# Designs tried in a protein design run: peptides against a protein of PDB entry 4M9S. Part 62

Target 1, 135 residues: chain A of PDB entry 4M9S
Amino acid sequence: SRGLVGVECITPYSYKSLAMALQRCVEVLSDEDRSALAFAVVMPPGVDIPVKLWSCVIPVDICSNEEEQLDDEVADRLKRLSKRGALLSGKRMPVLTFKIDHIIHMFLKHVVDAQTIANGISILEQRLLEIGNNN

## One batch from the design tools (peptide; made by RFdiffusion4, then SolubleMPNN)

Design b1_p18_1_s1 (from b1_p18_1, 12 letters changed)
Fold by OpenDDE base, seed 2:
Structure b1_p18_1_s1 (fold): chain B 135 residues (1-135), chain A 18 residues (1-18)
Amino acid sequence: as target 1 above (135 residues)
Amino acid sequence: SIKTIKSPLVDEFLEKEK
């Protein structure tokens, strides 16, 4: 199951101005990185999310049974996104994590199509269940 | 106000990682 929580976020930038800037950033992304960004919308904003959890939703083209290899690919994409404006913020310690800000999350909620969001949530929950069952 | 989508499974996972 899932729920909705309301959070108030204040920014010195207008939504319109920020949205325009973010749109330009999105447009210059590769298809691969743009897809990763789209699925970031399913993550809770303001939380440092470990790469392992990101790997549950970020689409990858590599065929590997090694989670480390998948995580490395995901991490590379997220690292690139973290260098594109305020899309993501990375943290290396104590473990490699990435965080989406509330404002960016709100932006994504409005620009990412509803089907992609729904699919991302479903995939995330499915994979988390699988992980939970295996542990 | 921003409505955030939350999954209890995500929360559970994050708690286990701590």
Scores: peptide ipSAE 0.257, ipTM 0.769, DockQ to the pose 0.042
Fold by OpenDDE base, seed 3:
Structure b1_p18_1_s1 (fold): chain B 135 residues (1-135), chain A 18 residues (1-18)
Amino acid sequence: as target 1 above (135 residues)
Amino acid sequence: SIKTIKSPLVDEFLEKEK
């Protein structure tokens, strides 16, 4: 399994208009979707990222050896996030991808714990190395 | 200020997918 343990996002800038708006968007999410959003911080902003790469860091609780099931669950979460305003934007063709906006990414850098970010990057890089060695 | 989060391996992966 390529899943991570999810974490919550809390902003120290709750008095700013942008932070308040984003906080409201985050509050209406499920715990699972909030966790997925948190780990979006490790992705480069403004880039269309394939689901395969997202699945390296998005927390998923699946008891299966099937890669497709993992990707499908991740995709479902990302799709829900993409329906919440500017949180994510998705493209279906030619390949299913999701993109995090620079503004949202900047917000996440402030609200996600630094150690969580560091761990997320480390795990992502480890999994990418494994993928590279197997291809 | 918060530095930009970067991963050379992510960049490499994305380049290969182009």
Scores: peptide ipSAE 0.270, ipTM 0.786, DockQ to the pose 0.039
Fold by OpenDDE base, seed 4:
Structure b1_p18_1_s1 (fold): chain B 135 residues (1-135), chain A 18 residues (1-18)
Amino acid sequence: as target 1 above (135 residues)
Amino acid sequence: SIKTIKSPLVDEFLEKEK
């Protein structure tokens, strides 16, 4: 399975006014959406990332490990996040992608657990190798 | 300043998808 099941995130960060506003937005998210947002920190900011790559790290609890079903669930979560202000920016054409802004990325780097970040990067790279080897 | 997370594998994947 490419997804991470049961990962939760807490964002107790309060520093600047912007950070406080972002934290309020994060606090009203569901646990699942908040976790998805947390793992967005491992993506390069300012880059349109295809859903396939997001699905490598976004925590998803689905009964099927089929790639299309996983991607659909991930896409739904990312779509919800993209509708929450500047958390993510979705692009439908030419390919469905999502982008994390530099400001949001900076925020996440401060509030997401360091071990989560490290693990997310490692998992992403490992799964990319697997994808590459299977193609 | 924000440090960009860089991974050659990510870059390769992104290039392939273009």
Scores: peptide ipSAE 0.255, ipTM 0.783, DockQ to the pose 0.037
Fold by OpenDDE base, seed 5:
Structure b1_p18_1_s1 (fold): chain B 135 residues (1-135), chain A 18 residues (1-18)
Amino acid sequence: as target 1 above (135 residues)
Amino acid sequence: SIKTIKSPLVDEFLEKEK
């Protein structure tokens, strides 16, 4: 598989008002979309990130999806997240990118397990090295 | 203030894509 095993974000209510509002949005997501959202925490907030980079951390089962379709699957998940308001912002032009806002990133940083975040970063960097070696 | 998670490789990738 590509990415990490799905993780659940548990609201600690550290920032009660924000957490409560966002928790409702998170709870209605599918497990896959929720996992994708969780791993968005490893991305720098406020930056338009191309789908290729997102695909380095968004968990997708390659046994169920061909490698050529992985980016498309990731894009679909991110698109769904972008339809949930402030979770993500997508841009279609000139290149398809998605951005996580600072406020959402802050939320995720508190609700996603620290070890999971660390692992996500490690995997991201590993995959980026692989991409770099292929270029 | 919450520290932003950063990766040098992410930054490098983003610079190459620009």
Scores: peptide ipSAE 0.255, ipTM 0.783, DockQ to the pose 0.039

Design b1_p18_1_s2 (from b1_p18_1, 13 letters changed)
Fold by OpenDDE base, seed 4:
Structure b1_p18_1_s2 (fold): chain B 135 residues (1-135), chain A 18 residues (1-18)
Amino acid sequence: as target 1 above (135 residues)
Amino acid sequence: TVKTITSPLVDEFIAKQK
């Protein structure tokens, strides 16, 4: 996935200050965290999403195949993103969730590669169907 | 530009967990 790397920010924002700030925040991320942020674009904005659902789309290259460890790694990435500006907001109670703001989501829609979006949606839907069928 | 790029399956998933 290409994620956000190498994409020039074309923003619909009236004032470029927010877009510029977000762009700078994205640029200082690690490749892994930037990739995670890119896939956040396929999540509905303004909704508290449980880590399990995030784990359906966040790519994790180096970890155990154990589901718990996968969720932990995803949670760690999302936590890092939540600590970097306004990229995500985390909620610990009653369950650990993360939410992408509408403004950030709108930003991502303009800067995330189209193929990344398509892949993220495809993977998310596939895994959700699998979860639904296994219950 | 695609206005809606989220899956409706997400809503269903969240609803089932509540």
Scores: peptide ipSAE 0.366, ipTM 0.836, DockQ to the pose 0.040
Fold by OpenDDE base, seed 3:
Structure b1_p18_1_s2 (fold): chain B 135 residues (1-135), chain A 18 residues (1-18)
Amino acid sequence: as target 1 above (135 residues)
Amino acid sequence: TVKTITSPLVDEFIAKQK
């Protein structure tokens, strides 16, 4: 199974101007979209990441066990985030990918709970190993 | 300086997809 359940973020003010701007953006998100944004911290910044990889860590509460439906739900969340300024950048061609900006990633490193980050990395690595073993 | 928190396995995965 892919995804994580539950994320708690602690808003830092290390970069006050950026933090204030991002706080406003985060406040208007749904709980699900905020959770998706939190787990974006485990992705390398500045890299176009395919939806399949995002789906390894983005939490999905209500979805079928079908992988296609999981990816679609994850993609929808990431698309919404990409419409929120600098949070994410999406590309449709040649493959649907999303990228987190370095500045946003730096912010998330201070916002997302350390244990949540550690758990996210652990699960991501586990899923990647499973994918590698299946190919 | 904040340490890197991303997994090197991600880089390997992306490399295989190229």
Scores: peptide ipSAE 0.360, ipTM 0.832, DockQ to the pose 0.039
Fold by OpenDDE base, seed 1:
Order: structure tokens, then C-alpha cells, then sequence
Structure b1_p18_1_s2 (fold): chain B 135 residues (1-135), chain A 18 residues (1-18)
């Protein structure tokens, strides 16, 4: 692993007002959708991320061992989040991707538990290495 | 100002898929 890369983020908006609005949005989410949103903090902001990468970190209680169904479940969660205003931005074509904006990412970094962030990064890196070894 | 952290492995993965 090449380690973690840190980038400084500045928002032009009032952080307090935005944080209050976002907190209200987060509070009305289901536990599973809120968990998915929390793990979005490990994704680079402003980048269209394929569902395959999201599936590496979003926890899913699996009813089936089929990988294809796992990606679909993850996609459904991300779609629900994308319908909650600016939490995520989804693109269906040419490839299904989801993006977290810098402002939302900054908010998450403040409200998501530090250990959860660290664990998410570790899990993501581990799974990416495994995928790379299998290819 | 807030520091944002990411994994370089994500960039590598995306690059390989393109």
C-alpha cells in the first residue's frame, strides 16, 4: 500500500447551517442507509466511483452468496442516498457510478467515528489488494 | 479547513478499469 493521501478542503458555504441541514437528512435515514453513507467517507470526493468499489466497503447482510446480487443491493442503497438531495450523485451511463461531493465528505469526516473511518479504509485496501491479486 | 484522506489504491483501481 502507498498509504493514505490527505487533501485540505474548504467550503464556501456556512458550515453550521449546512451541518444542521445534513444532520437532519442523516437522522431520517434507515440504519442500513446511514451506515452506507458513513462509509462513503473513505471514497475520494468529487470522483465518479463504480459500484464495484462501493461494494468493497458498504456492509450488506447477504441473503445470497451471489456477487451480482450484492452489487445490486449496494446500488439500491446508493440510489436511495442519491435521492436525498446532494448526499450522493449517481450516473447510470455509460457505467453506473456514484460520487460524493467535497462538502458532504467534509461533513462526514467530522461526524463519522474515527475508528469507523480507519476500519473502512483498511477494509477497502484489503479488498482492493485481493481483487488485484485475483486479476 | 479540514483535511480529507483517501487511499491511492482507489485511483489505481479506477485506472486499471479504464
Amino acid sequence: as target 1 above (135 residues)
Amino acid sequence: TVKTITSPLVDEFIAKQK
Scores: peptide ipSAE 0.352, ipTM 0.825, DockQ to the pose 0.044; fails the geometry check
Fold by OpenDDE base, seed 2:
Structure b1_p18_1_s2 (fold): chain B 135 residues (1-135), chain A 18 residues (1-18)
Amino acid sequence: as target 1 above (135 residues)
Amino acid sequence: TVKTITSPLVDEFIAKQK
C-alpha cells in the first residue's frame, strides 16, 4: 500500500459563488476521491502531470505492488475527478495526464491542512528520489 | 499555510519524461 491519510476539503468561503460550487462538488465525492483531490494541492497548477507522478501522492490502501495496477487505480480516481467540473482536466494524448487549474489550486491551498501539504510534499520528494535513483 | 507547496523535483521529473 502507498499514500497518505485521507483528508476532506472544507472551505470557510461557502457563501462565495466559486467556493460554494466547489464545496458542493467536493461533498459528493467518495472519501477516496476527496483524499485524491486534497493531495492535488502539491502539484504545480497549469501543468499536465503524468499519472505516474500523481501516483506518488494519491493515497491507495489496497493495491498490488505492481506499479501498473497502482497507476490504473490512481488514474481511475483522477478520471472521476476530471468529470466533476473544473476539479481536474484530463488529457489522453500523447500520455495520460491530469492538470489542476490555478483557480482550483488556489482553492485547495486555502482549504487543505498545512500539515497535510507538508506531508504530501515530503512523501512526494521521497518517492521521486527513489524513482530517480532506480533509473 | 506553507508558501511553497510544490517541489522542484516535479519539474525535474517532467523534464525527464520529455
Scores: peptide ipSAE 0.366, ipTM 0.836, DockQ to the pose 0.041

Design b1_p18_1_s3 (from b1_p18_1, 11 letters changed)
Fold by OpenDDE base, seed 1:
Formats: structure tokens, sequence, C-alpha cells
Structure b1_p18_1_s3 (fold): chain B 135 residues (1-135), chain A 18 residues (1-18)
């Protein structure tokens, strides 16, 4: 069983045309933003996910071990992705969240390396256990 | 063809978490 479940969907748009457009968007990303996008595949589509949960799987190099700085850096990456059109949808109120749509999630399931997906799920599950132990 | 998305930081990230 997975901690978070992805969903496949049917679209009225041509997958090939959408894939070409999304491929262009992916190619212009930095390596760090592309990695963040890859790990978005482990999140359930259509759900507003708090930044704290994103920070469990988004790989970030920070100069400090401060949790607040980690969340801020993750938020900045997700904000950049949200500005690339349909990749993510950000919501500031009531709490800062980001959502991946079903169509984008379906695309990622096809183009993200299987080992990356497996690693992301494993990392997320481990972090969720740690959070649970701290509550 | 669509290129496979790679996560070049994943190995480093995993090692840092150990």
Amino acid sequence: as target 1 above (135 residues)
Amino acid sequence: PVKVIKSPLVDEFIEKQK
C-alpha cells in the first residue's frame, strides 16, 4: 500500500499534443525545479497539499538545518512551477498549498523514472512516520 | 518523443537523509 495514491484520467485533449507542450515546459526548468516536478508525481492529484507535506519529498539543499528555511525554499520552487502554467496550482489562503491536476499527474506517471517514483514514495512514507512520532 | 524526467539530486538527497 502507498501513503498517497495517484489517479489516472481520461482527457478530451490529445495526449501527444499535451505531451509536446509539457515537454517544452519541462525542458526550460532548472535541474532543481525539474527534480521538484518529478517528485510531484507521488502526490494525489486534485488535492490541495500543504507545503509541509511537499517538503517531505522535494529535494532541497539549504545552508541551515532550520525547518522554516526548508519550507520557504520548497515553497519558492513550487511557486516557480505554478508560474509555468498548468504544472501546479497554488493557493495562499487559508493556508499555502499546492495542487497537481489529474492531467499533469498522468503525464508525470509516464515520463518520470520508475525508480524516482519509488524513491519518492519511500521517502514520503518515512517522513510521515517521523511526523507521526513527533505528534 | 518525450524525455524521461530525471532527478539528479535524488541520490544525494537520500544519502543526506541516512
Scores: peptide ipSAE 0.023, ipTM 0.504, DockQ to the pose 0.599; fails the geometry check
Fold by OpenDDE base, seed 2:
Structure b1_p18_1_s3 (fold): chain B 135 residues (1-135), chain A 18 residues (1-18)
Amino acid sequence: as target 1 above (135 residues)
Amino acid sequence: PVKVIKSPLVDEFIEKQK
């Protein structure tokens, strides 16, 4: 595996004040949406990520293994997150994508459990390799 | 400054979709 590359990020916003506000947003999330948010930490910040890639890491319990159903469920969760402050930003064109901001990503790196992050990275890498091998 | 993570595999996937 090629692994992930570390990049330095500087935010113009106060981490402390933002963290307090974000914590309140996180607290009102459902368990389902909060889990999705946690795994968002494994995505590169500032990049419009297609739902297909989000589906690689967002935990979903669906009746079918069809990608369409998976993507729809993942999209619904990400849409809800995009409506919670600045947690995510969504775009519909040219394809449905979601982006995690550098600031939010930085917040998540400090509050998400380290094991969750490690697991998410491993899962993402594994599934990306599988996708790459199949295409 | 805080270190963030970036996946080359993600970048490659995105580029293939273009």
Scores: peptide ipSAE 0.105, ipTM 0.700, DockQ to the pose 0.041; fails the geometry check
Fold by OpenDDE base, seed 4:
Structure b1_p18_1_s3 (fold): chain B 135 residues (1-135), chain A 18 residues (1-18)
Amino acid sequence: as target 1 above (135 residues)
Amino acid sequence: PVKVIKSPLVDEFIEKQK
């Protein structure tokens, strides 16, 4: 099983229309999807990243350790985020990938708690090493 | 400071998945 990873983020009020729009988008997300979005801050912006890599940081709570189930759940979350406009962009070909835009990434850098970011990076690095060792 | 993963491992992994 894989438990949820807690995140702390805030959405500051802004007089800028873009910031306000992003704030509204974030506010209407479920707690689960908002957490997923927060952890996107640890990914390099502007890069099409495969779901498997996203699964290293996106917090999920599943009873099974089956990688297939994990990836599917993560993909569903990322798909939901992609439906919120510019939050994420997905590509199905050649493989399913998602990309965080530079603008959104910049936004997340300001609203995601520093400790959450640090934790996310540590988690990603750990899981990437595990993946690498299993290859 | 806010950081983004710049590890060669990440890059390598991404390339392998393409």
Scores: peptide ipSAE 0.018, ipTM 0.474, DockQ to the pose 0.038
Fold by OpenDDE base, seed 3:
Structure b1_p18_1_s3 (fold): chain B 135 residues (1-135), chain A 18 residues (1-18)
Amino acid sequence: as target 1 above (135 residues)
Amino acid sequence: PVKVIKSPLVDEFIEKQK
């Protein structure tokens, strides 16, 4: 698995300074927040996505089986990411949503392991099918 | 050369929420 920290990536960016800035932002994150950011790559960029959908792919350790606790923990991680420059943008009303920018998404595609991306998409699709069947 | 990752199921889910 290719990590986000300490990995040099070749991007289509015209400006080296942007890639360096993003790399620095990733390096100062906690391990759990970096993991959350990595899985954000499976989301479509530029779209406001509800926390419920994020919770399908963001890895969280929870002692309880309560769905509300899962969403709250995921939301906390995403909120922290939204406070780190342009990594994510959050909206509170009418429903809590988070959006990944195209530039950040493009960066993640180069630094996140291809197999991790593929697995993340598969997991998301599976869980969406399950939600669709139960609702 | 850089393709955006897309999921038809994600798109459908988002559309249903609108």
Scores: peptide ipSAE 0.025, ipTM 0.534, DockQ to the pose 0.039; fails the geometry check

Design b1_p18_1_s4 (from b1_p18_1, 11 letters changed)
Fold by OpenDDE base, seed 3:
Structure b1_p18_1_s4 (fold): chain B 135 residues (1-135), chain A 18 residues (1-18)
Amino acid sequence: as target 1 above (135 residues)
Amino acid sequence: PVKTITSPLVKKFIEKQK
């Protein structure tokens, strides 16, 4: 995955300053957190998404085949993103969820690599089908 | 003018979770 592109993009924002501020927020992220943020573009904005679904698309390296470790690692990344301004909004109760705001999602649509978006959607759809078949 | 990126399958899944 190519993640976020560092190229100037045309955004629908009325104010260029907002896009610049978001770009600066992205630039200070670690490579891992930036990658996680890139894949957030495949999620519907304004919806509380459980960590289980995020785990279907967020790329992480795990030391074991334990599913719980995957979810925990994903949750940690999303938690860090939620502490970076308005990038994500976390909710702990009753179930741990994360939500991407419409403004952030709109920004990502313009700065995330097209191939990354396509791959993310494909992977998510595949995982959802697998989950559906196993239930 | 920017097309929706979210997959219809993803939307359906989320709706079922509500």
Scores: peptide ipSAE 0.389, ipTM 0.846, DockQ to the pose 0.040
Fold by OpenDDE base, seed 1:
Structure b1_p18_1_s4 (fold): chain B 135 residues (1-135), chain A 18 residues (1-18)
Amino acid sequence: as target 1 above (135 residues)
Amino acid sequence: PVKTITSPLVKKFIEKQK
């Protein structure tokens, strides 16, 4: 399943040390990586999520409609986020998964646009239903 | 916002994948 296209994310400046640090991390991201991070807010924090589920909400632009290529592109974005401090935590074995921590999730709840969050949840739910019907 | 945003449907699906 292909992710949502288009994200609005507002990262207001904060005088609190934690928010400032996270804001700096977000500001140096590319637009595509920042969008991927924004949609991480729809995932439950502290859970190892398979790349297949991430691919349901992460916006990607691929030339091919092949599912394998989609998952690889999503994985690459999530890997870049995981290399930037505590934004995400990746695990390769036994299955490639990514996890968002509670503190990052809390931050995203405040800086990601409410409509974007609602749309992301709606799209994820829709695609999960489609996957369930095909199995 | 203090409210949990993850839907029950999403949570159930994730639990099935574990």
Scores: peptide ipSAE 0.374, ipTM 0.840, DockQ to the pose 0.040
Fold by OpenDDE base, seed 5:
Structure b1_p18_1_s4 (fold): chain B 135 residues (1-135), chain A 18 residues (1-18)
Amino acid sequence: as target 1 above (135 residues)
Amino acid sequence: PVKTITSPLVKKFIEKQK
């Protein structure tokens, strides 16, 4: 299992109305999608990130060791998140990417547990090193 | 200034992908 603690909805976000709206959006997510959203905080905002990079941190359990399957599952989760308004923005061409907006990222910085963030970064870095070693 | 939480390694990886 790659799952970690999900998003907490308590936030000191200055824009209360926006925060409340985002909290509601987060609360209706499945646990898996909420966890995926939480780990989006480790990505730089405003950047189109390829699914391969997302797959390094999004907690997904797959039956096989096939990275292809992992990418597909991650993509599905990210697609669901992108359908929740401003949570993520997907781009299909030329390559499938997802982007977290600055506002959402700022929100997540306040509501995602600090340990979750740290763990996410650690996991991501470890997996990136593994990928780098295989290239 | 808002603290950046993105890993330097992640940033480097993204730069290589561009």
Scores: peptide ipSAE 0.376, ipTM 0.839, DockQ to the pose 0.039
Fold by OpenDDE base, seed 4:
Structure b1_p18_1_s4 (fold): chain B 135 residues (1-135), chain A 18 residues (1-18)
Amino acid sequence: as target 1 above (135 residues)
Amino acid sequence: PVKTITSPLVKKFIEKQK
């Protein structure tokens, strides 16, 4: 299954206005969306990434084994995150993609647990290899 | 030294899928 159990993001207090603003944005997220945001840290910043690739790391606890349903659920989460200011930027054309900006990525690097990052990378690499081998 | 989070493998696959 491509589902992933959600992981919490740590949001330390910051005196920097931007960090504080981002922290507030993260705090108001649902646990599910916060977990999705946490795993966004494993993606390269500034790159338009198809939903299919996001689905390799975005945690989905309850979903069908159908890939289409998984992608839709992931897309919904990413859309919600994109509505939260600068957390993500989405593009509909030519293909639905989402991008994490460098600033947000830097923020996540500081607030996401190192083990979470390592796990996310491992999972992503594994799933990408599986996709590559199936092609 | 800037710690890179994204692996070369991930970058490679992302580029291929774009």
Scores: peptide ipSAE 0.389, ipTM 0.842, DockQ to the pose 0.040

Design b1_p18_2_s1 (from b1_p18_2, 10 letters changed)
Fold by OpenDDE base, seed 5:
Structure b1_p18_2_s1 (fold): chain B 135 residues (1-135), chain A 18 residues (1-18)
Amino acid sequence: as target 1 above (135 residues)
Amino acid sequence: MPKFNWPREPTPSVVPPP
């Protein structure tokens, strides 16, 4: 198991002021957007991840069994996060992707519950295996 | 650092079973 050794951001002082700023940004999120941000910790930092892979771990309540509605609702949550404090970076072309920055990812690794991280990784691994077996 | 009150349990994405 090669753990994602995130690039250690070397400056502890920038971390304390950034952590306070990020804390304030997270406190003003809706419960759904805050939950989506929590699960962003399972994604590799600095990588443009397709919405389909985000939909494997972002909790969404959908009124229909339509997978298309899941991807749209996930995309809307990630778009809201991308507009708030550079929490995510969105790219529309050639495919809709979102990326978590190394600094934000490192912050999340410290503030998200360890069990939530472990569960999110397990869910992602399971869903990736299911997608890989169906192609 | 204050731990954010993150959901302790992942609310399973209610993808209804097929």
Scores: peptide ipSAE 0.060, ipTM 0.630, DockQ to the pose 0.050
Fold by OpenDDE base, seed 3:
Structure b1_p18_2_s1 (fold): chain B 135 residues (1-135), chain A 18 residues (1-18)
Amino acid sequence: as target 1 above (135 residues)
Amino acid sequence: MPKFNWPREPTPSVVPPP
């Protein structure tokens, strides 16, 4: 039985309507939450990513050297995004994770500056190497 | 700080017809 994986042909009309809806959702974000959403483009879509990995790429101004406060502030930003227009999907158990949807990720690839994407990938790669060498 | 140049008009992805 050949399962017809129905390629949902997103019509150009559905794409324009979705892009306009997403634009309106982003315009009402704070500057901090918009910045966090922009850096979500460096994550693989459809994957549940732990908060620790999000903390490698989400820009946060922390007043303390406490790593625990960084993860908490990042988690709060991602939680706000998850409550707005399904921009992210959060899971609390067994570990706190957030996932970007394929549609949102595709949108971000078109609207986020190419240099910002390249910088975000380079930062993520560097932080992953640092984590891998410290274990 | 990376400059967020929001929004670019989404270029229509032309899915070629089957």
Scores: peptide ipSAE 0.036, ipTM 0.585, DockQ to the pose 0.113
Fold by OpenDDE base, seed 1:
Structure b1_p18_2_s1 (fold): chain B 135 residues (1-135), chain A 18 residues (1-18)
Amino acid sequence: as target 1 above (135 residues)
Amino acid sequence: MPKFNWPREPTPSVVPPP
């Protein structure tokens, strides 16, 4: 998927049109995929993030606490988002990663609830500390 | 910009065991 790297935000009008297109894209998502996209706002834009780190913040209702199943289900959600309007950019090599583009991230910062952002950051920080202490 | 009704409550990525 070519990320929005080719969307030259040449004018405020192109930005408004892009924001409307993104809004429409978000409206047609499932509630689960929309929730996953919301939590993508806590990730730094323009960085290839491993699925393992996405799994720290993407809400997944899985019947099992098996780490492998969590990473697979998160990867499937992120793959769905990457196929819809390049909301994310996936790379398979050397490790499966996903990246949020700066323009999508900026959009999310404006439309995601501030409490959801704050909670997502707190959850990410906690789970990163847990991963770091277990290594 | 209209604010979307994003998840009001963060669902943990893993359901804690009951």
Scores: peptide ipSAE 0.043, ipTM 0.622, DockQ to the pose 0.049
Fold by OpenDDE base, seed 2:
Structure b1_p18_2_s1 (fold): chain B 135 residues (1-135), chain A 18 residues (1-18)
Amino acid sequence: as target 1 above (135 residues)
Amino acid sequence: MPKFNWPREPTPSVVPPP
């Protein structure tokens, strides 16, 4: 049985202290921003991901089905998350992207409900297929 | 919209014994 050598992310913070700090950051989020953060678990960590791909999984209630409004609202949520405890890292150039760090992603994998993760993956897969078939 | 359930109890990371 090949044990998955868990990449022990050596942080200068004890895992417990980091988890407690992250938990506090999550508790003060709006329901919308907390939902956006939860669905970030389906993204690969350490990768700069365009807002367009985030829009595939971030739940948004918009008055129109216009993709531009969807991307803007998603970008605003991700910007708020990037300002709160470094939950995400945003880049503006060359394209607006957001990245989840390995530590945050590892935290989310443990605290986000398994059904939410499964649903998020399924939604992402479906939306990527739809995008791929329309191009 | 998928229902978001947060937080679940952190599953104790069972570090497999060496």
Scores: peptide ipSAE 0.039, ipTM 0.580, DockQ to the pose 0.079

